# Peptides against a protein of PDB entry 6PSE: the designs that were tried, part 65

Target 1, 78 residues: chain A of PDB entry 6PSE
Amino acid sequence: PSEEEEYARLVMEAQPEWLRAEVKRLSHELAETTREKIQAAEYGLAVLEEKHQLKLQFEELEVDYEAIRSEMEQLKEA

## One batch from the design tools (peptide; made by RFdiffusion4, then SolubleMPNN)

Design b2_p17_3_s3 (from b2_p17_3, 9 letters changed)
Fold by OpenDDE base, seed 4:
Structure b2_p17_3_s3 (fold): chain B 78 residues (1-78), chain C 78 residues (1-78), chain A 17 residues (1-17)
Amino acid sequence: as target 1 above (78 residues)
Amino acid sequence: as target 1 above (78 residues)
Amino acid sequence: SADELFEEFRRRFEASR
C-alpha cells in the first residue's frame, strides 16, 4: 500500500490519545509551514522590488551609454 | 479565552470521529500550504537568479560606459 | 524537499543582502 493509504489506515484504527497528539502535531506543522510560506512571499516581494529598481537603473545607464556611443560614432564618421 | 485555548479544549473534549475528521482537514491544509511554500521558494529563487544576472549585466555595462566616457573625455581634452 | 528548498531560498536571500 502507498504511504498515504497506510497513514489513512493508521488514523482509522488510532485511539483518541494518538489522534489528539496527531492533531497537535499537524497544527504545529501547519502553523510553522504557514509562517514560512508568508516569509518566503515577503522575501520574494523584496527581491522583486530590488530587481525592479536595478532594472530601472540599468535602463537609464543603457540610454546614457547609447547616447555616448552614438555621439562617438557620429564623430568618427564626420 | 483565546481562540487557541478554546480550540485546545475542543480537541480535548472531542470524540474520535471529530478527531479523525480534524486530522484529515489539517493534513489537507498542510499539504496545500506546503505546496504553496515550495512555489513561493521556487519563485523567489528564480527572481534572485534574475536579479543576479541583471546585476552582472549592469556592472558590465558600467565598465563599458566608463571606458567610452574616459575615451570621450580624453578626446575632448586633446 | 520543501524544507530544503525553503532553506536554500532563505540562505540565498540573506546572501543577496
Scores: peptide ipSAE 0.552, ipTM 0.873, DockQ to the pose 0.964; fails the geometry check
Fold by OpenDDE base, seed 5:
Structure b2_p17_3_s3 (fold): chain B 78 residues (1-78), chain C 78 residues (1-78), chain A 17 residues (1-17)
Amino acid sequence: as target 1 above (78 residues)
Amino acid sequence: as target 1 above (78 residues)
Amino acid sequence: SADELFEEFRRRFEASR
């Protein structure tokens, strides 16, 4: 049987004391996992913003670079 | 009492059938939240990599820009 | 694992700052 099926059987045959402990365990893990999920989302958003700002800076520099490059190229062609 | 305290009391007084249902519910939520955490982390890592690559490109462009800028400035000083 | 992946992301995120 799959682990899931075995676990399901365990739950069905478990005593109340075990079930209560399992509820507590699962609740704890859920809370931790939820906090971690939220934290990951926050980090992701921060990185996205940083990347966006960097992209804007990059594009601005590209414009400036092309302006100077073009001017320099014109000088070399003369 | 807090919701947490009330919930704890409920668990302590609950019948096995309720407890089994609660284990199932919590297991499901944990599984979903875990998947979401994974997705968030994977996405975040991808964005970090993108930002890193962009940063490298930006730094390379800065070097190139300064080289041309310096050359142009020298020409203007002559 | 899910936990390892999350920790990897957290570590890399912190290092990127």
Scores: peptide ipSAE 0.550, ipTM 0.873, DockQ to the pose 0.962
Fold by OpenDDE base, seed 3:
Structure b2_p17_3_s3 (fold): chain B 78 residues (1-78), chain C 78 residues (1-78), chain A 17 residues (1-17)
Amino acid sequence: as target 1 above (78 residues)
Amino acid sequence: as target 1 above (78 residues)
Amino acid sequence: SADELFEEFRRRFEASR
C-alpha cells in the first residue's frame, strides 16, 4: 500500500490519545510552515523594493548616458 | 479564555470521529500552506535573479558611462 | 523538498544583503 493509504489506515484505527497527539503535531507543523511562508513573502517584498530602486537608478543613468553620448556624437560630426 | 485555550479544550474533550475529521482538516491546510510556501520561495528566488541581472547591467552601463565621460572631459580640456 | 527550497531562498536572500 502507498504511504498515504497506510496513514489513512493508521488514522482510522487510532485511539483517541494518538489522534490528539496527531492534531497537536499537525497544528505545530502548520504554524511553523505558515510562519515560514510569511517570512518568504517578506523577503520577496524586500527584494522587489531593492530591485525597484535599482531600476530607477539604472533608468536615470541611461538618461545621463544618452545625453553625453549625443553630445559626443554631435562634436565628432561637427 | 483565549481561542487557543478553547481549542485545546475542544481537542481534549472531542470524540474520535471529530478528531479524525480534524486530522484530515489540518492535513489539507498543511498541504495547501506548504504549496504556498514553495510558491513564495520560488518567486523570491526569481526576483533575486532578476535583481542580480539588473545589477550586472547597471555596472556595465556605469563602466561605459565613465568611459564616455572621461573622453568628453579630455576633449574639453584639450 | 519544500524545506530545502525555503532554506535555499533564505540563504541566498541573506547573502544578497
Scores: peptide ipSAE 0.551, ipTM 0.873, DockQ to the pose 0.976; fails the geometry check
Fold by OpenDDE base, seed 2:
Structure b2_p17_3_s3 (fold): chain B 78 residues (1-78), chain C 78 residues (1-78), chain A 17 residues (1-17)
Amino acid sequence: as target 1 above (78 residues)
Amino acid sequence: as target 1 above (78 residues)
Amino acid sequence: SADELFEEFRRRFEASR
């Protein structure tokens, strides 16, 4: 049987004491995993914002660069 | 009593059938939350990589910009 | 694993700061 099937059998055959312990274990793991999920989401949002700001800076520099490039080209061709 | 205390009492007083159902519920929620945590982490890693690549492009453009700026300055001052 | 992936993300995030 698969681990899932074995676990299912364990749950079905378990005594109340084990089941209460399992509820406690799962509750703890769920709380931790939820906290980690939230933290990951917060980190992701922070990185997205940083990337966005960097993109804006990059685009600004591109505009400045093209302006100078164009002026330089005109000076050299004159 | 707090919701946590009430839940704790419920678990302590619950019959096996309820406990088994609770294990199933928590297992499902844990699986979903774990998947969401994975997705958040994967997404975050992807954004980090994109930000890194953008940073490299930005730094390259900065070098090119400073080169042209310097040349332009020299041409205008001559 | 999910935990390893999360830890990797956290590590890289912190390093990117």
Scores: peptide ipSAE 0.552, ipTM 0.873, DockQ to the pose 0.969; fails the geometry check

Design b2_p17_3_s4 (from b2_p17_3, 7 letters changed)
Fold by OpenDDE base, seed 1:
Structure b2_p17_3_s4 (fold): chain B 78 residues (1-78), chain C 78 residues (1-78), chain A 17 residues (1-17)
Amino acid sequence: as target 1 above (78 residues)
Amino acid sequence: as target 1 above (78 residues)
Amino acid sequence: SADELYEEFKRRFEESR
């Protein structure tokens, strides 16, 4: 049997005391996992913002670079 | 009483059938939350890599820009 | 909430692609 099937059987045959303990355990793990999910999302949003700002700066620099490059090219061709 | 205290009381007084159902519910929520946490982490890593690559490109362009700017400045001063 | 924050990140991530 799979681990999932074995666990299901355990739950079906368990005494109330075990079940209460399992509810407590799962509740705790859920709370921790939820906090970690929040942290991951917050961090991701921060990085997205940083990337976006960097992209804007890059695009501005690219425009300035092309302007100077073009000017220099014109001077060389004269 | 707090919601947490009320929930704790419910768990203590609940019948085995309710407890088994609660274990099932919590297990499902934990699995889903875990999947979402992992997904968020993966997205975050992808964005970090993209930001890093963009930063490298930006720094390269900055070097090239300063080189041309300096050359142009020298020509103007001559 | 946790779900709202996750969904916001997911949305913005997808838009950034």
Scores: peptide ipSAE 0.574, ipTM 0.875, DockQ to the pose 0.964
Fold by OpenDDE base, seed 2:
Structure b2_p17_3_s4 (fold): chain B 78 residues (1-78), chain C 78 residues (1-78), chain A 17 residues (1-17)
Amino acid sequence: as target 1 above (78 residues)
Amino acid sequence: as target 1 above (78 residues)
Amino acid sequence: SADELYEEFKRRFEESR
């Protein structure tokens, strides 16, 4: 049987005391995992914002660069 | 009493059938939350890599820009 | 909430691509 099937059997045959302990265990793991999910999402959002700001700066620099490049080209062709 | 205390009482007084159902519920939520946590982490890493590549491109452009700027300044001062 | 935050990140991530 799969681990899932084996676990299901354990749950089916478990005494109330075991079940209560399992509820507590799962609740704890869920709380921790939820916190980690939150942290990951918050971090991801922050990085997205940083990337966005960097993109804006990059695009601004590209404009400035092309302006100078064009001016330089014009001067060289004159 | 707090929600936590109330929940604790429910667990203490619950019948095995309720406890089994709660284990199932918590297991499902944990599985989903875990999947989402992993997904968020993967997304975050992807964004980080994209940001890093963008930063490298930005720095390269800055070098090129300063080179042209310097050349232009030299030409103007000549 | 945790779910809302995750969904926001997921959405913004997808939009950033």
Scores: peptide ipSAE 0.575, ipTM 0.875, DockQ to the pose 0.958
Fold by OpenDDE base, seed 5:
Structure b2_p17_3_s4 (fold): chain B 78 residues (1-78), chain C 78 residues (1-78), chain A 17 residues (1-17)
Amino acid sequence: as target 1 above (78 residues)
Amino acid sequence: as target 1 above (78 residues)
Amino acid sequence: SADELYEEFKRRFEESR
C-alpha cells in the first residue's frame, strides 16, 4: 500500500488521543506553511516592483540612446 | 474566550468521528497551501531571473550610451 | 488575507509576462 493509504488506515484505526495530537500537529504545520506562503508572495511582489522600475529606467535609456544615435548618424552622413 | 480557546475546547470534547473529519480537512488545506507556497516560490525565482536578465541588458545599453555620448560630446566641443 | 495576497501575486506575475 502507498504511504497515503497507510496513513488513511492509521487515521481510521486511531484512538481519540492520537487524533487530537494529529489535529494539533496539522494545525501547526498549516500555520507555518501559511506564513511561508505569505512570505513568498510578499517577496515576489517586491521583486516584481523592482523589475518594473528597472524596465522603466531601461525604456527611458533606450529613448535617450536612440536620440543620440540618430543625431550621430545624421552627423556622420553629412 | 478567544476563538483559539474555543477551538481548543472543541477538539478536547470532540468525538472520534469529528476528529477524523478535522484531520482530513486540515490535511487537505495543508496540501493546498503547500502547493501554493511552492508555486509562489517558483514564480518568485522566475521574476528574479527576468530582473537579472533585464539588468544585464540595461548595463550593456549604459555602456553603449556612454560611448556614443562621449563621442558626441567630443564632436560638439571641436 | 494569506489567500488574497497569494492570488494578487499570482495575478501580477502573470500580467508581468
Scores: peptide ipSAE 0.573, ipTM 0.875, DockQ to the pose 0.965
Fold by OpenDDE base, seed 4:
Parts: sequence; C-alpha cells; structure tokens
Structure b2_p17_3_s4 (fold): chain B 78 residues (1-78), chain C 78 residues (1-78), chain A 17 residues (1-17)
Amino acid sequence: as target 1 above (78 residues)
Amino acid sequence: as target 1 above (78 residues)
Amino acid sequence: SADELYEEFKRRFEESR
C-alpha cells in the first residue's frame, strides 16, 4: 500500500488520543507552512517590484543612450 | 476566550468522528498550502534570475552610455 | 491574508512574464 493509504488506515483505526495529537501536529505544520508561504509571497512581490523599477530605469537609459548615440553620429559625420 | 482557545477546547471535547474529519481537513489544507509555498518559491527564484539578468544588462548599458557620453563631451569641447 | 497575498504574487508574477 502507498504511504497515503497506510496513513489513511492509521487515521481510521486511531484512538482519540492519537487523533488529538495528530490534529495538534497538523495544525502546527499548517501554521508554519502558512507563514512560509506568506514570506515567500512577500519576498516575491518585493523582487517583482525591484525588477519592475530596474526595467523602467533600463528603458530610460536606453532612450538616453540612443539620444547620445544619435547626437554623436551627427557630430562624427559633420 | 480567543479563537485558538475555543478551537483547543473543541479538539479536547471532540468525538473520534470529528477528529478524523479534522485530520482530513488539516491534511488537505497542509497539502495545498505546501504546494502554494513551493510554487511561490519557484516564482520568486524565477523573478530573481530575471532581475539578475536585467541588472547585468543595465550595468553593461551604463558602461556603454558612459563611454559615449565621455566621447561626446570630448567632441563638444574640441 | 495569506491566500490573498499569495494570489496577488501569483497574479503579478504571471503579468510580469
């Protein structure tokens, strides 16, 4: 049997004391995993914002670069 | 009492059938939250890589821009 | 909430692609 099937059997045959302990364990793990999910999402959002700002800066620099490049080309051809 | 205290009381007084159902519920939520945590982490890593590549491109463009700016300055002063 | 934050990140991530 799969681990999932074995676990399901364990839950079905478990005494109330084990079940209460398992609820406590799962609640704790869920709380921890939820906090980790939040942290991952917050961090991801921060990085997205940083990337967005960097992209805007990059695009602005590209415009400035092309302006100077064009002016330089004109000066060199004159 | 806090919601946590009320929940704890519920678990202590619960019948095996409720406890088994709660284990099932918590297991499901834990599995979902775990998948979401992993997905968020993967997305975050992808964004980090994209930001890193963008930063490298930006820094390269800055070098090129400064080179042209300097050359232009020399041409205008000559 | 945790779910709202995750969904926001997911949405913004997808939009950034």
Scores: peptide ipSAE 0.575, ipTM 0.876, DockQ to the pose 0.955; fails the geometry check

Design b2_p17_4_s1 (from b2_p17_4, 6 letters changed)
Fold by OpenDDE base, seed 2:
Structure b2_p17_4_s1 (fold): chain B 78 residues (1-78), chain C 78 residues (1-78), chain A 17 residues (1-17)
Amino acid sequence: as target 1 above (78 residues)
Amino acid sequence: as target 1 above (78 residues)
Amino acid sequence: MPSDEEIRKFFEEILAE
């Protein structure tokens, strides 16, 4: 039997004391996992914003670079 | 009483049938939340990698830009 | 890979829970 099937059987045959303990355990794990999920989302949004700002800076620098490159090319050809 | 205290009392006084249902509910929510957490982490990592690559490109362009800027300045001053 | 907007939406949905 799969671990899932074994667990299901355990739950089915468990006494109230075990079930209460399991509810407590699962509640705790759910709370922790939820917190971690939220933290991951917050971090992800921060990185997205940083990437966006960096992209804007990069695009601005590209414009400036092309301007100077063009000017330099004109001077060399004259 | 807080919702937490009320819930704790409910668990304490609950029949096995309710407890089994609660274990099932919590297990399902934990599985879903875990999946979402993992997905969030994966997305975060992807964005982080993209940001890193962009940073490298930006730094390379800065070097190139400074080289041309310096050359242009030399030409203008001569 | 999802777009940045899709990723953003995903994160925002998590934080809206």
Scores: peptide ipSAE 0.679, ipTM 0.877, DockQ to the pose 0.944
Fold by OpenDDE base, seed 1:
Structure b2_p17_4_s1 (fold): chain B 78 residues (1-78), chain C 78 residues (1-78), chain A 17 residues (1-17)
Amino acid sequence: as target 1 above (78 residues)
Amino acid sequence: as target 1 above (78 residues)
Amino acid sequence: MPSDEEIRKFFEEILAE
């Protein structure tokens, strides 16, 4: 039997005391996992914002660079 | 009583059939939440990698920009 | 790969729970 099938049988044959303990365990794990999920989302948004700001700075520098490059090219051609 | 206290009482007084159903519910929610957590982590990592690559490109452009700026300054001083 | 907007939306949906 698969682990899932064995677990299912365990749940079906379990005494109330075990079932209550399992509810408690699962509730705790769910709460912890939910917290971790939220933290991951918060971190992801922060990195996304940092990337966006960096992109803006990069694009600005590209414009400045092209301006100087063009000026330099003109000076060399004269 | 708080919602948590009411839930705790419900679990304590519940019949085995309800407890089994609750184990099933919690297991399902845990599985879904875990999947979402993993997905969030994967997206976060992807954005982080993109940010890193952008940072490298930005730093390279800064070096190139300073080189042209310096050359231009020298030409103007001569 | 999902777009930045799609990723943003995904994170925001998580935080809206």
Scores: peptide ipSAE 0.678, ipTM 0.876, DockQ to the pose 0.944
Fold by OpenDDE base, seed 3:
Structure b2_p17_4_s1 (fold): chain B 78 residues (1-78), chain C 78 residues (1-78), chain A 17 residues (1-17)
Amino acid sequence: as target 1 above (78 residues)
Amino acid sequence: as target 1 above (78 residues)
Amino acid sequence: MPSDEEIRKFFEEILAE
């Protein structure tokens, strides 16, 4: 039998005291996992914001670079 | 009473059939939340890599920009 | 705010579970 099938049998044959303990265990794990999920989302958003700011700076530098490059090319062609 | 206290009382007074259903519900939510947590971590790592690549490109452009800027300044000073 | 390295480690720990 799979672990899932064995667990299902355990739940069906369990006494109320075990079931209450299992509800408590699962509730704790769910709360912890939820906290970690939220933290992961917060970190992901922070990195996205930093990436966005860097992209803006990069695009500004590209504009400045092309301006000077064009001016330099004009001077060399003259 | 807090929602947590009310829930705790419900668990203590519940019949085995309700407790088994609650174990199933919590197991499902835990599995779903775990999947979402993993997905958030995968996306976070991807964004970190993209930010890193963008930073490298930005630093390369800064070097190229300073080279042309310096050459242009020298030409204007001559 | 944590450093990029700290954030990386956090994500890697999640994926190592």
Scores: peptide ipSAE 0.671, ipTM 0.876, DockQ to the pose 0.945
Fold by OpenDDE base, seed 5:
Structure b2_p17_4_s1 (fold): chain B 78 residues (1-78), chain C 78 residues (1-78), chain A 17 residues (1-17)
Amino acid sequence: as target 1 above (78 residues)
Amino acid sequence: as target 1 above (78 residues)
Amino acid sequence: MPSDEEIRKFFEEILAE
């Protein structure tokens, strides 16, 4: 039997004391996993914002670079 | 009593049938939350990599810009 | 790869729970 099938059998045959302990364990793990999921989402949004700011800075530098490049080209062709 | 205290009482007084159903519910929610957490982590890493690549491109452009700026400055000062 | 907008939406949905 798969681990899932074995676990299902354990739950079906378990005494109330084990079931209460399992509810407590699962509730704790769910709370921790939920907190970690939220933290991952917050971090992800922060990185997205940083990437966006970097993209804006890059585009500004591209404009400045093209301006100097064009001026330099005009001076060299004269 | 707090919702947490009420839930704790419910678990303590619950019949095995309810406890088994609660284990199943919590197991399902934990599995879903875990998948979402993993997905959030994967997306976060992808955005970090894109940000890193953008940073490298930005630094390369800064080098090129400073080279042209310096050349332009030298030409203007002559 | 999902777009930045899709990723943003995914994170915002998590935080809206």
Scores: peptide ipSAE 0.678, ipTM 0.876, DockQ to the pose 0.940

Design b2_p17_4_s2 (from b2_p17_4, 7 letters changed)
Fold by OpenDDE base, seed 2:
Structure b2_p17_4_s2 (fold): chain B 78 residues (1-78), chain C 78 residues (1-78), chain A 17 residues (1-17)
Amino acid sequence: as target 1 above (78 residues)
Amino acid sequence: as target 1 above (78 residues)
Amino acid sequence: MPSDEEIEAFFKAILAE
């Protein structure tokens, strides 16, 4: 039997006291996991924004670099 | 009474059939929330890696830009 | 890999729950 099948059997055969304890355990784990999920999403959005700002800065520098490179190349060709 | 106190009372007074159903519900929600948390972490890491690569490219371009800028500035001062 | 827009939408969906 899989762990899932064994767990399902435990739930079926369990006394009310065990079931109440399991509800409490699962509720606690769900609350913690939910908080962690939310935190992960918040951090993910922050990193996306940072990457976006960095990309804008990179593209701006690339334009400036190409301008100077082109000017320098023209001077060397003359 | 708070929703939490009301829920706690429901769990205390519930019959085994309700408790088993609640265990099943909570187990399902925990599994889904866990998958979403893991997915969020994976996406976050991917974005972090992309940001890191972009930062390296940016820093390399900054070095190249400053080299050309300095050379150009020296030519203009002469 | 999903696009940044898809990732953003995923995170926003989590926070909208």
Scores: peptide ipSAE 0.671, ipTM 0.876, DockQ to the pose 0.945
Fold by OpenDDE base, seed 1:
Structure b2_p17_4_s2 (fold): chain B 78 residues (1-78), chain C 78 residues (1-78), chain A 17 residues (1-17)
Amino acid sequence: as target 1 above (78 residues)
Amino acid sequence: as target 1 above (78 residues)
Amino acid sequence: MPSDEEIEAFFKAILAE
């Protein structure tokens, strides 16, 4: 039998005391996992913002670079 | 009473049928929340990698820019 | 790969729960 089927049987045959303990366990794990999910989302948004700022800086530098490159090319052609 | 205290009382006084249903509910929510957490982590990692690549490109462009800037300055001083 | 906008929306949806 699969672990899932075995667990399902355990739940079906369990006494109230075990079931209450399992509710407590699952509630704790759910709370913990939820916090971790939230933290991951917060961190992800922060990294997205950092990447966005970096991209803006990069694009600005590209413009400046092309300006100097063009000027340099003109000077060398003259 | 707080919602937490009320829920705790419900669990304590609940019949086995309710408890089994609650285990099923919590298990489902935990599975769903876990999948979302994993997905969030995967997205976060992907964004970090993209940011890293962008940073490398930016640093390379900075080097190239300073080289041209320096050459240009020398030509203007001569 | 999802776009940055899609990823952002996903994260914001989590935080809106």
Scores: peptide ipSAE 0.670, ipTM 0.876, DockQ to the pose 0.946
Fold by OpenDDE base, seed 3:
Structure b2_p17_4_s2 (fold): chain B 78 residues (1-78), chain C 78 residues (1-78), chain A 17 residues (1-17)
Amino acid sequence: as target 1 above (78 residues)
Amino acid sequence: as target 1 above (78 residues)
Amino acid sequence: MPSDEEIEAFFKAILAE
């Protein structure tokens, strides 16, 4: 039998005391996993914002670079 | 009583059939939440990698910009 | 691959739970 089938049989044949303990265990794991999910989302949003700001700075620098490059090219050709 | 205290009492007084159903419900929610957590982590990593690549490009452009700026300044002062 | 906007929406949806 698969581990899932064995677990299902265990749940089916378990006494109420074991079942209550399992509910508590699963509730705890769910709470922890939920907290980790939330934390991952918070960090993800922060990184997105940082990337956005970096992109804006990069685009500004590209404009400045092209301006100087163009001026330099004009000076070299004159 | 808090919702948590009420839930705890419900679990304590529940019949085995309800407890088995609750184990199944919690297992399902845990599986879904785990999948969402993993997805959030994957997205976060992807954004981090993109930000890193953008940072490298930005730093390279800064070097090129300063080189041209310096050359331009020298030409203007000569 | 999802867009930044899609990723942002996904994260915001998690935080709105």
Scores: peptide ipSAE 0.669, ipTM 0.876, DockQ to the pose 0.943
Fold by OpenDDE base, seed 5:
Structure b2_p17_4_s2 (fold): chain B 78 residues (1-78), chain C 78 residues (1-78), chain A 17 residues (1-17)
Amino acid sequence: as target 1 above (78 residues)
Amino acid sequence: as target 1 above (78 residues)
Amino acid sequence: MPSDEEIEAFFKAILAE
């Protein structure tokens, strides 16, 4: 039997006291997991913003680089 | 009474059939929330890796830019 | 891999819950 099938059987055969304890356990785990999920999303958005800012800086540097490269090319061709 | 206190009372007064249904509901929600948390973490890591690669490219371009800038400075001072 | 826009949408959806 799978762990899932064994757990299902355990729930079916459980006394009310065990079931109440299991509801409490699952509620706690759900709350914690939900908080962790939210935190992961917040961190992910922060990293996306940082990457976006870095990309803009990179593109600015590329423009500056091409400007100097072009000036250098003109000087070398003169 | 808070929603939490009302829920706690509901669980205490609940019949076994309701408790089994609640265990099933909570188990399902926990599984879904866990999957979403994992996916959020995976996406976060992917963005971090992309940001890191972009940072390396940026630093390489900075080196190239400074090299050309220095060469240009030398030409202008000569 | 999902696009940045898709990833952003996913994160925002989580935070909107």
Scores: peptide ipSAE 0.670, ipTM 0.876, DockQ to the pose 0.941

